# Designs tried in a protein design run: peptides against a protein of PDB entry 3NZW. Part 245

Target 1, 212 residues: chain A of PDB entry 3NZW
Amino acid sequence: TTTLAFRFQGGIIVAVDSRATAGNWVASQTVKKVIEINPFLLGTMAGGAADCQFWETWLGSQCRLHELREKERISVAAASKILSNLVYQYKGAGLSMGTMICGYTRKEGPTIYYVDSDGTRLKGDIFCVGSGQTFAYGVLDSNYKWDLSVEDALYLGKRSILAAAHRDAYSGGSVNLYHVTEDGWIYHGNHDVGELFWKVKEEEGSFNNVIG
Target 2, 222 residues: chain B of PDB entry 3NZW
Amino acid sequence: QFNPYGDNGGTILGIAGEDFAVLAGDTRNITDYSINSRYEPKVFDCGDNIVMSANGFAADGDALVKRFKNSVKWYHFDHNDKKLSINSAARNIQHLLYGKRFFPYYVHTIIAGLDEDGKGAVYSFDPVGSYEREQCRAGGAAASLIMPFLDNQVNFKNQYEPGTNGKVKKPLKYLSVEEVIKLVRDSFTSATERHIQVGDGLEILIVTKDGVRKEFYELKRD

## One batch from the design tools (peptide; made by RFdiffusion4, then SolubleMPNN)

Design b2_p27_3_s4 (from b2_p27_3, 12 letters changed)
Fold by OpenDDE base, seed 3:
Structure b2_p27_3_s4 (fold): chain B 212 residues (1-212), chain C 222 residues (1-222), chain A 27 residues (1-27)
Amino acid sequence: as target 1 above (212 residues)
Amino acid sequence: as target 2 above (222 residues)
Amino acid sequence: FDLSLAPAPSTLPVYGGVAPDDPSLTV
């Protein structure tokens, strides 16, 4: 898995691959590793598929309950804290989760929290999470700027996942791409890695380690 | 070391069509190298036009299916006999599986039916309850043999239009029920030849708007 | 928060919550 999220002047970019594996077996190439908690809040999953899918769905329910009780959307800080508190209760039980909670509230602005099953909760501007994270960071860190245009930021997110998909055997399938703004998240499509790779190679003159 | 799990072999296969879905399974039940039964059905009509199979350790599979059937029953009681949708069924099964996250059901679960728009739907589950809606899925002993075949024949992976020099992919289209049944039969006959835990009989449940139809075919009894 | 639908932590450490040859998906 490779997931990433970063803040920039235009909000948040979230990009993820779609491969699931069981050992050496490619179980799926079409997994949705972004959970749409609400129109303004996204969760990403890395690690155990069931752990992430189950608990982030549960988180969605908790977020909805908050909205019903408090008559306002839950903050990204509070949502991530709920998840963090939950995984802390299961510390040592064997949950495997590397998650990012990404959202936009008027109070907080664009916000990203990293939450993992070890009990770590971090607020930050840039995170890559998963087995391919180092490959994604290599591209992302080299090209990241706060002042990126939305178009350039979307491309950078997509391109970083592509790099990881190329080098990490456990990442691949497609890139799911999101842009989060104050008006909510916008889905920017599913991009097949095979097609995307050749397109990028041709347009950039990159990936010269692969001959066509 | 405590090992409460067995492996009863077998294989299951789900394929979604445009307005139908199929869930098929062989009828062989085996332990190690001993055939326990040549006809032990593992694909079940659970009501509300939902068919289900949980393949792997048969005791766990049977328990899970039983729990789901009970869940359907209670859903009717609690919701004025409302039909359980396939997506809600999938969510329910996730909770059943994940409820045993730390002592999992040792099964690969597939359900099939129609979604709320009348389109064929197949959902597959890992042992602990991650799930995905797919056009096709193989599970069980011969899944590794069948799944690549389904990628090629259902999703037309690595197929290109003739005369395009591999530049134009074969367009995706829904398969007819007859085409799907043929693919299922070919899949299981082929799997039976190469896997000792697959064989004896093939039971196919076909879900349409008119209900669940069952077909049976003989497989090699080796 | 409500954990009424959440599983309890395992008392069976032998498997660490997994089956032999665990086919559980990793993402």
Scores: peptide ipSAE 0.128, ipTM 0.727, DockQ to the pose 0.037; fails the geometry check
Fold by OpenDDE base, seed 2:
Structure b2_p27_3_s4 (fold): chain B 212 residues (1-212), chain C 222 residues (1-222), chain A 27 residues (1-27)
Amino acid sequence: as target 1 above (212 residues)
Amino acid sequence: as target 2 above (222 residues)
Amino acid sequence: FDLSLAPAPSTLPVYGGVAPDDPSLTV
């Protein structure tokens, strides 16, 4: 798995691969590793598939309950704290989760929290999470600027996941791409890694380790 | 070392069509290298036009299916005989599986039916309740033999239009029920040849708007 | 929640390249 999220002048970019594995077996190439909690809040998934899917879905329910009770959308801070508190209760039980809670509220603006099953909760501007995270960071850190255009930011997110998909055997399938703004998240499509790879290679003159 | 799990072998396969879905399974039940039964059905009609199979450790599979059937009954009681949708069924099964997260059901679960728009639907689960809706899924002993075949024949992976020099992919299209049944039969006959835990018989449950029908085919018995 | 410490199948799909304990088991 490779997931990433970063803040920039235009909001948040979220990009993830879509491969799931059971050991050496590719279980799926089409996994949705982004949960759309609400129109303004996303969760990313890395680690145990069921742990992430179950608890982030549960988190969605808690977020909805908050909205109903408090008559306002839950903050990204509060949503991430709920999840963090939950996984902390299971500390030592063997949950495997690496998640980013990404969202936009009027109070917070664009916000990213990293939450993992060790109980770590971090606020930050840039995170890559998963077995391919180092590959994604290599591309992302090299090209990241706060002042990126939306187009360039989207491309950078997509390109970083592509790099990880190329080098990490446990990442691949497709890139799911999101842009989070004040108006909510916008889905920017599913990009098959096979097609994307050749396109990028041709356009950039990159990936010269592969002859094509 | 104590192992609470057995492995009863077998293979299951789900494929969604446009307005139908199929869930198939062999009827062989084994322990180690011994055939316990040559006809032990593992694909079940659970009501509300939902078919289910939980393949792996048969005791766990049977328990899970029974629990789900009970869940269907309770859903009717609680919601004035409302039909359980396939997506709601999938969520329910997730909770059944994840409820035993720390002592999982040792099964690969697949359900099939129609979604609320009348389109074929297949959902696949891991032992602890992660799930995904897919066009096709193989599970069990010979899943690794069958799934690549399904990728090629259902999802047309690695197929291109002739004369395009591999530049134009074969377009996706729904398969007819006859085509799907053929693929299922070919899958299981091939799997039977290469896997000792697969064989004896093939049961196919076909879900349409008109209900569930069952087909049976003989497989090799060696 | 269940606090069972019973062994579990090592065939769970993962989003992060976690290897199974028993490679003979696949899902």
Scores: peptide ipSAE 0.035, ipTM 0.725, DockQ to the pose 0.123
Fold by OpenDDE base, seed 1:
Structure b2_p27_3_s4 (fold): chain B 212 residues (1-212), chain C 222 residues (1-222), chain A 27 residues (1-27)
Amino acid sequence: as target 1 above (212 residues)
Amino acid sequence: as target 2 above (222 residues)
Amino acid sequence: FDLSLAPAPSTLPVYGGVAPDDPSLTV
């Protein structure tokens, strides 16, 4: 898996691959690794598929309950804290989760929290999470600027996942891309890695290790 | 070291069509190399036009299917005989599986039915409850033999339009019931030839708006 | 029929906690 999220002048970009594996077996190429908690809040999945899918869905329910009780959307801080507290209760039980909670509230603005099954909860501007995270960081860190245009930021997110999909055997399938603004998240499509790779190679003159 | 799990072999596969879905499984039940039964069905009609199979350790599979059937029954009691949708069934099965997260059911689970729009639906589960809706899925002993074939023949992976120099992919289209049944039969006959844990009989459950139909075919008995 | 029930942590012995050749998916 490779997931990433970063803040920039235009909000948040979230990009993820779609491969699931069982050892050396590619179990699926079409997994949705982003949970749409509400129109303003996203969660990403890395680690155990069931752990992530189950508990982030549960988190969605908790967030909805908060909205019903408090008559306002839950903050990104509070949503991430709920998940963090939950995984902490299961510490030592063998959960495997690496997640980013990304969203917008009027109070916080665009916000990203990293939460994992070790009990770590971090607020930050840039995170890459998964087996391919180092490959994604290589591209992302080299090209990241706060002042990126929305178009450039979307491309950078997509391009970083592509790099990871190319080098990490456990990442691939497609890139799912999101842009989060004050008006909520916008889905920017599913991009098949096979097609995307050749397009990017041609347009950039990159991936010269592969003979086309 | 005590191992609470067995492996009863077998293989299952699901394929979704436009207005139907198919879930198929062989009828062989084994332990190691010993055939326990040549006809032990593992694909079940669970009501509400939902068919289910949990392949792997048969004791766990049977337990899971029974729990789900009971869940359907209780759903009717609690919700005025409302039909359980396939997506809700999938969510329920996730909870059944994940409820045993720390002592999992040792099974690959597939369900098939129609979604709320009347479109064919197949959902597959890992042992602890992750699930995905797909057009096709193979599970069990010969899944590694069949799944690549399904990728090619259902999703037309690596197929291109002739004369396009490999630049135009074969367009996705739904398969007919007849085409799907043929594909299922070819898959299982091929798997039976190469895997000792697959054989004896093939049972296919076809879900349409009119209900569940069963078909049976003989497989090699060696 | 509760679709939102979260499981409790397991107290089962270790030998029951892991299936042989665990086919659980990783993402």
Scores: peptide ipSAE 0.139, ipTM 0.711, DockQ to the pose 0.036; fails the geometry check
Fold by OpenDDE base, seed 4:
Structure b2_p27_3_s4 (fold): chain B 212 residues (1-212), chain C 222 residues (1-222), chain A 27 residues (1-27)
Amino acid sequence: as target 1 above (212 residues)
Amino acid sequence: as target 2 above (222 residues)
Amino acid sequence: FDLSLAPAPSTLPVYGGVAPDDPSLTV
């Protein structure tokens, strides 16, 4: 898995691969590693598939309950804290989760929290999470700047996942791409890694380690 | 060290069509190298036009299917005999599986039916309740033999339009029920030849708007 | 939830590893 999220002048970019594995077996190439909690809040999944899917879906229910009780959307801080508190209660039980809670509220602006099953909860501007995270960071960190255009930011997110998919055997399938703004998240499509690789190679003159 | 799990082998396969879905399974039940039964059905009609199989450790599979059937019954009691949708069934099964997260059901679960739009639907589950809707899925002992074949023949992976130099992929299209049945039969006959835990019989449940139909085919009895 | 400890199935799908706990790795 490779997931990433970063803040920039235009909001948040979220990009994820879609491969699930069981050891050396590719279980799926089409996994949705982004949970759309509400129109303004996204959760990403890395680690145990069931752990992430179950608890982030549960988180969605908790977020909806908050809206009903408080008559306002839950903050990214509060949503991430709910999840963090939950996984902390299971500390030592063997949950495997590496998640990013990404969203936009008027109070917070565009916000990213990293939450994992070890009990870590971090607020930050850039996170890459998963077995391919180091490959993604290599591309993302080298090209990141706050003043990226939306187009360039979307491309950078997509390109970083592509790099990870190329080098990490546990990442691949497709890139799912999101842009989070004040008006909510926008889905920017599913990009097959095979097609995307050749397109990027041709356009950039990159991936010269591959002949074709 | 005590192992609470067994492995009863077998293989299951789901394929979704446009207005139908198929869930198939062999009827062999095995422990190690001993065939326990040559006809032990593992694909079940659970009502509400939902078919289900949980393949792996048969005791766990049977327990899970029974729990789900009970869930369907209670759903009817609580909701004035409302039909359980396939997506709601999938969510329910997730909770059944994840409820035993720390002592999982040792099974690969597949359900098939029609979605609310009348389109064929197949949902697959890991042992602890992660699930995905897919066009096709193989589970069980010979899943590794069958799934690549399904990728090629259902999802047309690595197929291109002739004369395009590999630039144009073969377009996705739904298969007819007859085509799906052929693929299922070819999958299981092939798997039977290469895997000792697959064989004896093939039971296919076909879900349409008119209900569930069953077909049976003999497999090699080696 | 059943909290009984048993060997986990070997075929559990995963979405890869989690990030290290060290926040210094986030740039």
Scores: peptide ipSAE 0.032, ipTM 0.711, DockQ to the pose 0.130; fails the geometry check

Design b2_p27_4_s1 (from b2_p27_4, 15 letters changed)
Fold by OpenDDE base, seed 3:
Structure b2_p27_4_s1 (fold): chain B 212 residues (1-212), chain C 222 residues (1-222), chain A 27 residues (1-27)
Amino acid sequence: as target 1 above (212 residues)
Amino acid sequence: as target 2 above (222 residues)
Amino acid sequence: PFLFTEEDLEFLLKNREEIEKVLEKIK
C-alpha cells in the first residue's frame, strides 16, 4: 500500500493506490483505500484492510452522530482523536492501521492527521503512509512547494503514487486521486497504473530504467 | 498450540452479469486427504434474492451463514418485511465477521445478487470482514488457479484487438448467463484436475429478477 | 492493505490470553 496526503495553498491532495495483498498473493487491484467519511472529511487506509475499513466506517458513524448532537460538523482534530482513542483501547490486541484523517473545517482550515494502531496521532502538512511510503516521499519531497497550483499538486500526488507502484511490490493497480477544499472533497478519478506509467514515461521522458 | 480450526477444502466462484449473478461451489468436503462427503452443498439461498457461501472451515462457514439468515429474518421483523439490499447485506456480514475479529470465522465469504438498480453484484470478504464489490471472485482451495482465468475471461485482462499490435485493449462487455455458466463449468473442471480438494459435484445458483435458480453438474470423483 | 492470512491467525492463537485481557477492558 501507498497512501499520501499533503497540504498546499489550494487545500489538500490525497492520493492512494488500490492493491490489496495476502502475502505474495495479489488479492485485488481495485480496493478503495479512501473512505469518504463526509463531504469534507476523508480517511485513508494502510495496514489491515478489515481493521481500517471497519473502524473508519465506524468513525464515519461517530462523526454523523456528532453532527446530529452538536448541529455542527466535527473538526478534523476531534475526528482523528476519536479514532486515536479507539485504537489505543485495543493496544496489544494486534490491530494494524496506518490512517490519515484529512478534511476541511472553517475553524481549522485544511487539516491532516496521521493516526496509527500504535496510538500515534500527528498533525502535519505532508504524510506518506504504507509499504511504498519511502518511494512516494522521494518524488513528493523533491517537488513539493506550498505554492503549487491545483493542477501541479494533483499531478504531483498522482506521480508520487505511481513511483511507489513502480518500486513497491505491495502497491499498484490504480491511483485514486482527491482534492479537498473548503467546499469539500472532489474526486479526480481512477488512474490505471499500467496506462499511467506509459503516459508519464512518454511525457516526462522518465522511468528510463524501463525499455519501451 | 491450541488450534480449533480445520480446513474442509472446496472452492467457490462468483460472477456478476448485467442483470444476473452467479455463485457456484463444489460439493466436496474434505479433511486433510480424506473425503468426508461427496455432496455437501456450501452455496445457499438466504432469501431476498441473496445467495451466500463461506468456504474454508466448514463449521465456521455454516455458523456464519446461519447467523446471516437469522439477520435477514430480524431485518424483516424490524423493517416491516422490507427486502434487504445486497449492499446492506454486505455491511451486515462485515459486522458478523468483524464481531469475531479476534477469534475469526476462518472462511472466505462470497455473496451474490442484484443491486438496487437490478445489476448483478458480487461481494467478497476476508475472514475478518474486509469486503469489496467485484465482477468476479474465486475463493477457497483452487482460488489461485481460477482467479487468473477469470481475470482473462471475464475482465479480458491481457487481451487485445486483433491487428492492433497489442495497442488496443479488448473492450469490456457483459457476458450472457450461458457464457458465464460455461466459464464456471470450465473453471471447476480445470480446478478438479489440479486440486485434490475440489471435485465430486458442482452446484450453481443463478440470481435473476425472477428469483434463484439452481443447477447441478457432476465433477470428477477421484 | 493486507487481507487476513494464516499468519494473522497464528498471531491470534499464540496471543489469545493476552488479547482477551485487553478486550475485557473494552466495553
Scores: peptide ipSAE 0.603, ipTM 0.918, DockQ to the pose 0.894
Fold by OpenDDE base, seed 2:
Structure b2_p27_4_s1 (fold): chain B 212 residues (1-212), chain C 222 residues (1-222), chain A 27 residues (1-27)
Amino acid sequence: as target 1 above (212 residues)
Amino acid sequence: as target 2 above (222 residues)
Amino acid sequence: PFLFTEEDLEFLLKNREEIEKVLEKIK
């Protein structure tokens, strides 16, 4: 798995691959690793598929309950704290989760929290999470700047996942791409890694380790 | 050191069509190298046009299916006999599986039916309740043999339009029920030849708007 | 992500007692 999120002048970019594995077996190439919690809040999935899917769905329910009770959207800080507190209770039980809670509130602006099953909760501007994270960081860190255009930021997110898919055997399938703004998240499509690879190679003259 | 789980072998396969879905399974049940039964059905009609199979450790599979069937009954009771949708069924099964996250049902679960738009739907689950809607899925002993075949024949992976020098993929299209049944039969026939845990009989449950139809075919018995 | 495997099951069985202690504190 490779997931990433980063803040920039235009909001948040979230990009993820779509591969699931069971050991050396590619179980699926079409997994949805972004959970759309509400129109302004996203969760990402890395680690155990069931743990992430179950608890992030549960988190969605908790966020909705908050909205109904408090008559306002939950903050990204509070949503991430709920999840962090939950997984911390299970510490030692063997949950495997690496998630990013990404969203926008008027109070916080664009916000990203990293939460994992070890109880770590971090606020930050840039996170890559999963077995391919180092490959994604290699591309992302080399090209990141706050003043990226929306177009360039979207491309950078997509390109970083592609790099990870190329080098990490546990990442692949397709890139799902999101842009989070003050008006909510916008889905920017599913991009097949196979097709994307050849396109990018041709346009950039990159991936020269592959002949063709 | 103590292992409470067994493996009863077998293979299951789900394929979604445009306005139908199929869920198939062999009828062989084994322990180690011994055949316990040559006809032990593992694909079930659960009502509300939902068919289900949980393949692996048969005791766990049977328990899970029974619990789900009970859940369907309770759903009707609580919701004035409202039909349980396939997506809601999937969520329910996730909760059943994840409820035992730390002592799992050791099975690969597949359900099939029609979504709320009348389109074929297949959902597959890991032992602890992660699930995905897919066009097709194989599970069990011969899944590793069958799934690549399905990728090629259902999803047309690695197939290209003639005369395009491999530049244009073969377009996706829905298969007819007859085509799907043929693929299922061919898959299980091939699996039976190469895997000792697959054989004896093949049951196919076909879900359409008119209900669930069952077909049976003989497989190799050696 | 990764799906549940036999190796994961072995982990659960090996650490069952400790896991149950954790679960008892939660529920």
Scores: peptide ipSAE 0.597, ipTM 0.926, DockQ to the pose 0.911
Fold by OpenDDE base, seed 1:
Structure b2_p27_4_s1 (fold): chain B 212 residues (1-212), chain C 222 residues (1-222), chain A 27 residues (1-27)
Amino acid sequence: as target 1 above (212 residues)
Amino acid sequence: as target 2 above (222 residues)
Amino acid sequence: PFLFTEEDLEFLLKNREEIEKVLEKIK
């Protein structure tokens, strides 16, 4: 798995691959690793598929309950804290989760929290999470600027996942791309890694280690 | 190390068509190298036009299916006999599986039916409840043999339009019931030839708007 | 992400006692 999220002048970019594995077996190439918690809040999945899928869905329910009780959207900080507290209770039970909670509230602005099953909760501007994270960081860090245009930011997110998919055997399938703004998240499509690879190679002259 | 789980072998296969879905399973039940039964059905009609199979440890599979059937009954009771949708069924099964996250049902679960638009639907689950809607899925002993075949024949992976130098993929299209049944039969026939835990009989449940139909075919018995 | 495997099952069985203690604290 490779997931990433970063803040920039235009909001948040979230990009993820779509491969699921069971050991050396490619179980699926079409997994949805972004959970749409609400129109303004996204969760990403790395680690155990069931753990992430179940608890992030549960988190969605908790966020909805908050909205009903408090008559306002839950903050990204509070949402991530709910999840963090939950997984911390299960510490030692063997949950496997590496998630990013990404969203926008008026009081916080665009916000990203990293939450994992070890109890770590971090606020930050840039995170890559998963077995391919180092490959994604290699591209992302090299090209990241706060002042990126939305177009360039979307491309950078997509391109970073592509790099990870190329080098990480546990990542691949397609890139799902999101842009989070003050008006909520916008889905920017599913991009097949195979097709994207050849396109990028041709346009950039990159991936010269591959013949073709 | 104490191991409360067994492996009863077998293989299951689901394929979604445009307005139908198929869930198939062999009828062989085995422990190690001993055939326990040559006819032990593992694909079930659960009502509301939903068919289900949980392949792996048979005791867990049976328990899970029974619990789901009970869930269907309770759903009807709570919702004035409203039909349980396939997507709601999938969510329910996730909760059943994840409810035992730390002592799992050791099975690969597949359900098939029609979505709310009348389109074929197949959902597959890991032992702890992660699930995905797919066009096709093989599970069980011969899944590794069958799934690549399904990738090629259902999803047309690695197939290209002639004369395009591999640049144009073969377009996705729905298969007919007859084509799907043929693929299922060929898959299980092939699997039976190469895997000792697959054989004896093949039961196929076909879900359409008109209900669930069952077909049975003999497989190789050795 | 990862799907549940035989290796995961082995982990659960091996650490069942400790896991149960954790679960009891949650209840």
Scores: peptide ipSAE 0.584, ipTM 0.918, DockQ to the pose 0.920
Fold by OpenDDE base, seed 4:
Structure b2_p27_4_s1 (fold): chain B 212 residues (1-212), chain C 222 residues (1-222), chain A 27 residues (1-27)
Amino acid sequence: as target 1 above (212 residues)
Amino acid sequence: as target 2 above (222 residues)
Amino acid sequence: PFLFTEEDLEFLLKNREEIEKVLEKIK
């Protein structure tokens, strides 16, 4: 798995691969690793598929309950704290989760929290999470600027996942791409890694280790 | 270390069509190298046009299917005999599986039916309740042999339009029920030849708007 | 992500007592 999120002048970019594995077996190439919690809040999945899917779906329910009770959307800080508190209770039980809670509220603006099953909760501007994270960081960090245009930021997110898919055997399938703004998240499509690879190679002259 | 789990072998296969879905399984039940039964059905009609199989440790599979069937009954009771949708069924099964996250049902679960638009639907689950809707899925002993074949024949993976130098993929299209049945039969006959835990019989449940139909075919009995 | 495997099951069985203690505190 490779997931990433970063803040920039235009909001948040979220990009994820779509591969699931069981050991050396590629179980699926079409997994949805982004949970759309509400129109302004996303959760990402890395680690154990069931743990992430179950608890992030549960988190969605908690966020909805908050909205019903408080008559306003939950903050990104509060949503991430709910999840963090939950997984911390299970510390030692063997949950495996690496998640990013990404969203927008008027009071917080664009916000990213990293939450994992070790009990870590971090607010930050840039996170790559999963077995391919180092490959994604290699591309993302090298090209990241706060002042990126929306177009360039979207491409950078997509390109970083592609790099990880190329080098990490546990990442691949497709890139799912999101842009989070003050008006909520916008889905920017599913991009097949195979097709994207050849396109990028041709246009950039990159991936010179592959001949074709 | 004591292992409370067994492995009863077998293989299951789900394929979604346009307006139908198929869930198939062999009827061999085995422990180690001993055949317990040559006809032990493992694909079940659970009501509401939902078919289910949980392949792996048979005791866990049977328990899970029983719990789900009971869940369907309770759903009817609570919701004035409302039909349980396939997506709601999938969510329910996730909760059943994840409820035992730390002492799992050691099975690969597949359900098949029609979605709310009348389109074929297949959902597959890992032992602890991760699930995904897919066009096809093989589970069990010969899944690794069958799944690549399904990728090629259902999803047309690695198939290209002639004369395009491999740049234009073969367009996706739905398979007919006859084509799917043939594909299932070919998959299981091939698997039987290469895997000792697959054989004896093949039971296929076909879900359409008219209900569930069952077909049976003989497999190799070696 | 990764799906549940035999290795995961072995982990659960090996650490069952410790896991049960954690779960008891949550319930």
Scores: peptide ipSAE 0.593, ipTM 0.926, DockQ to the pose 0.941

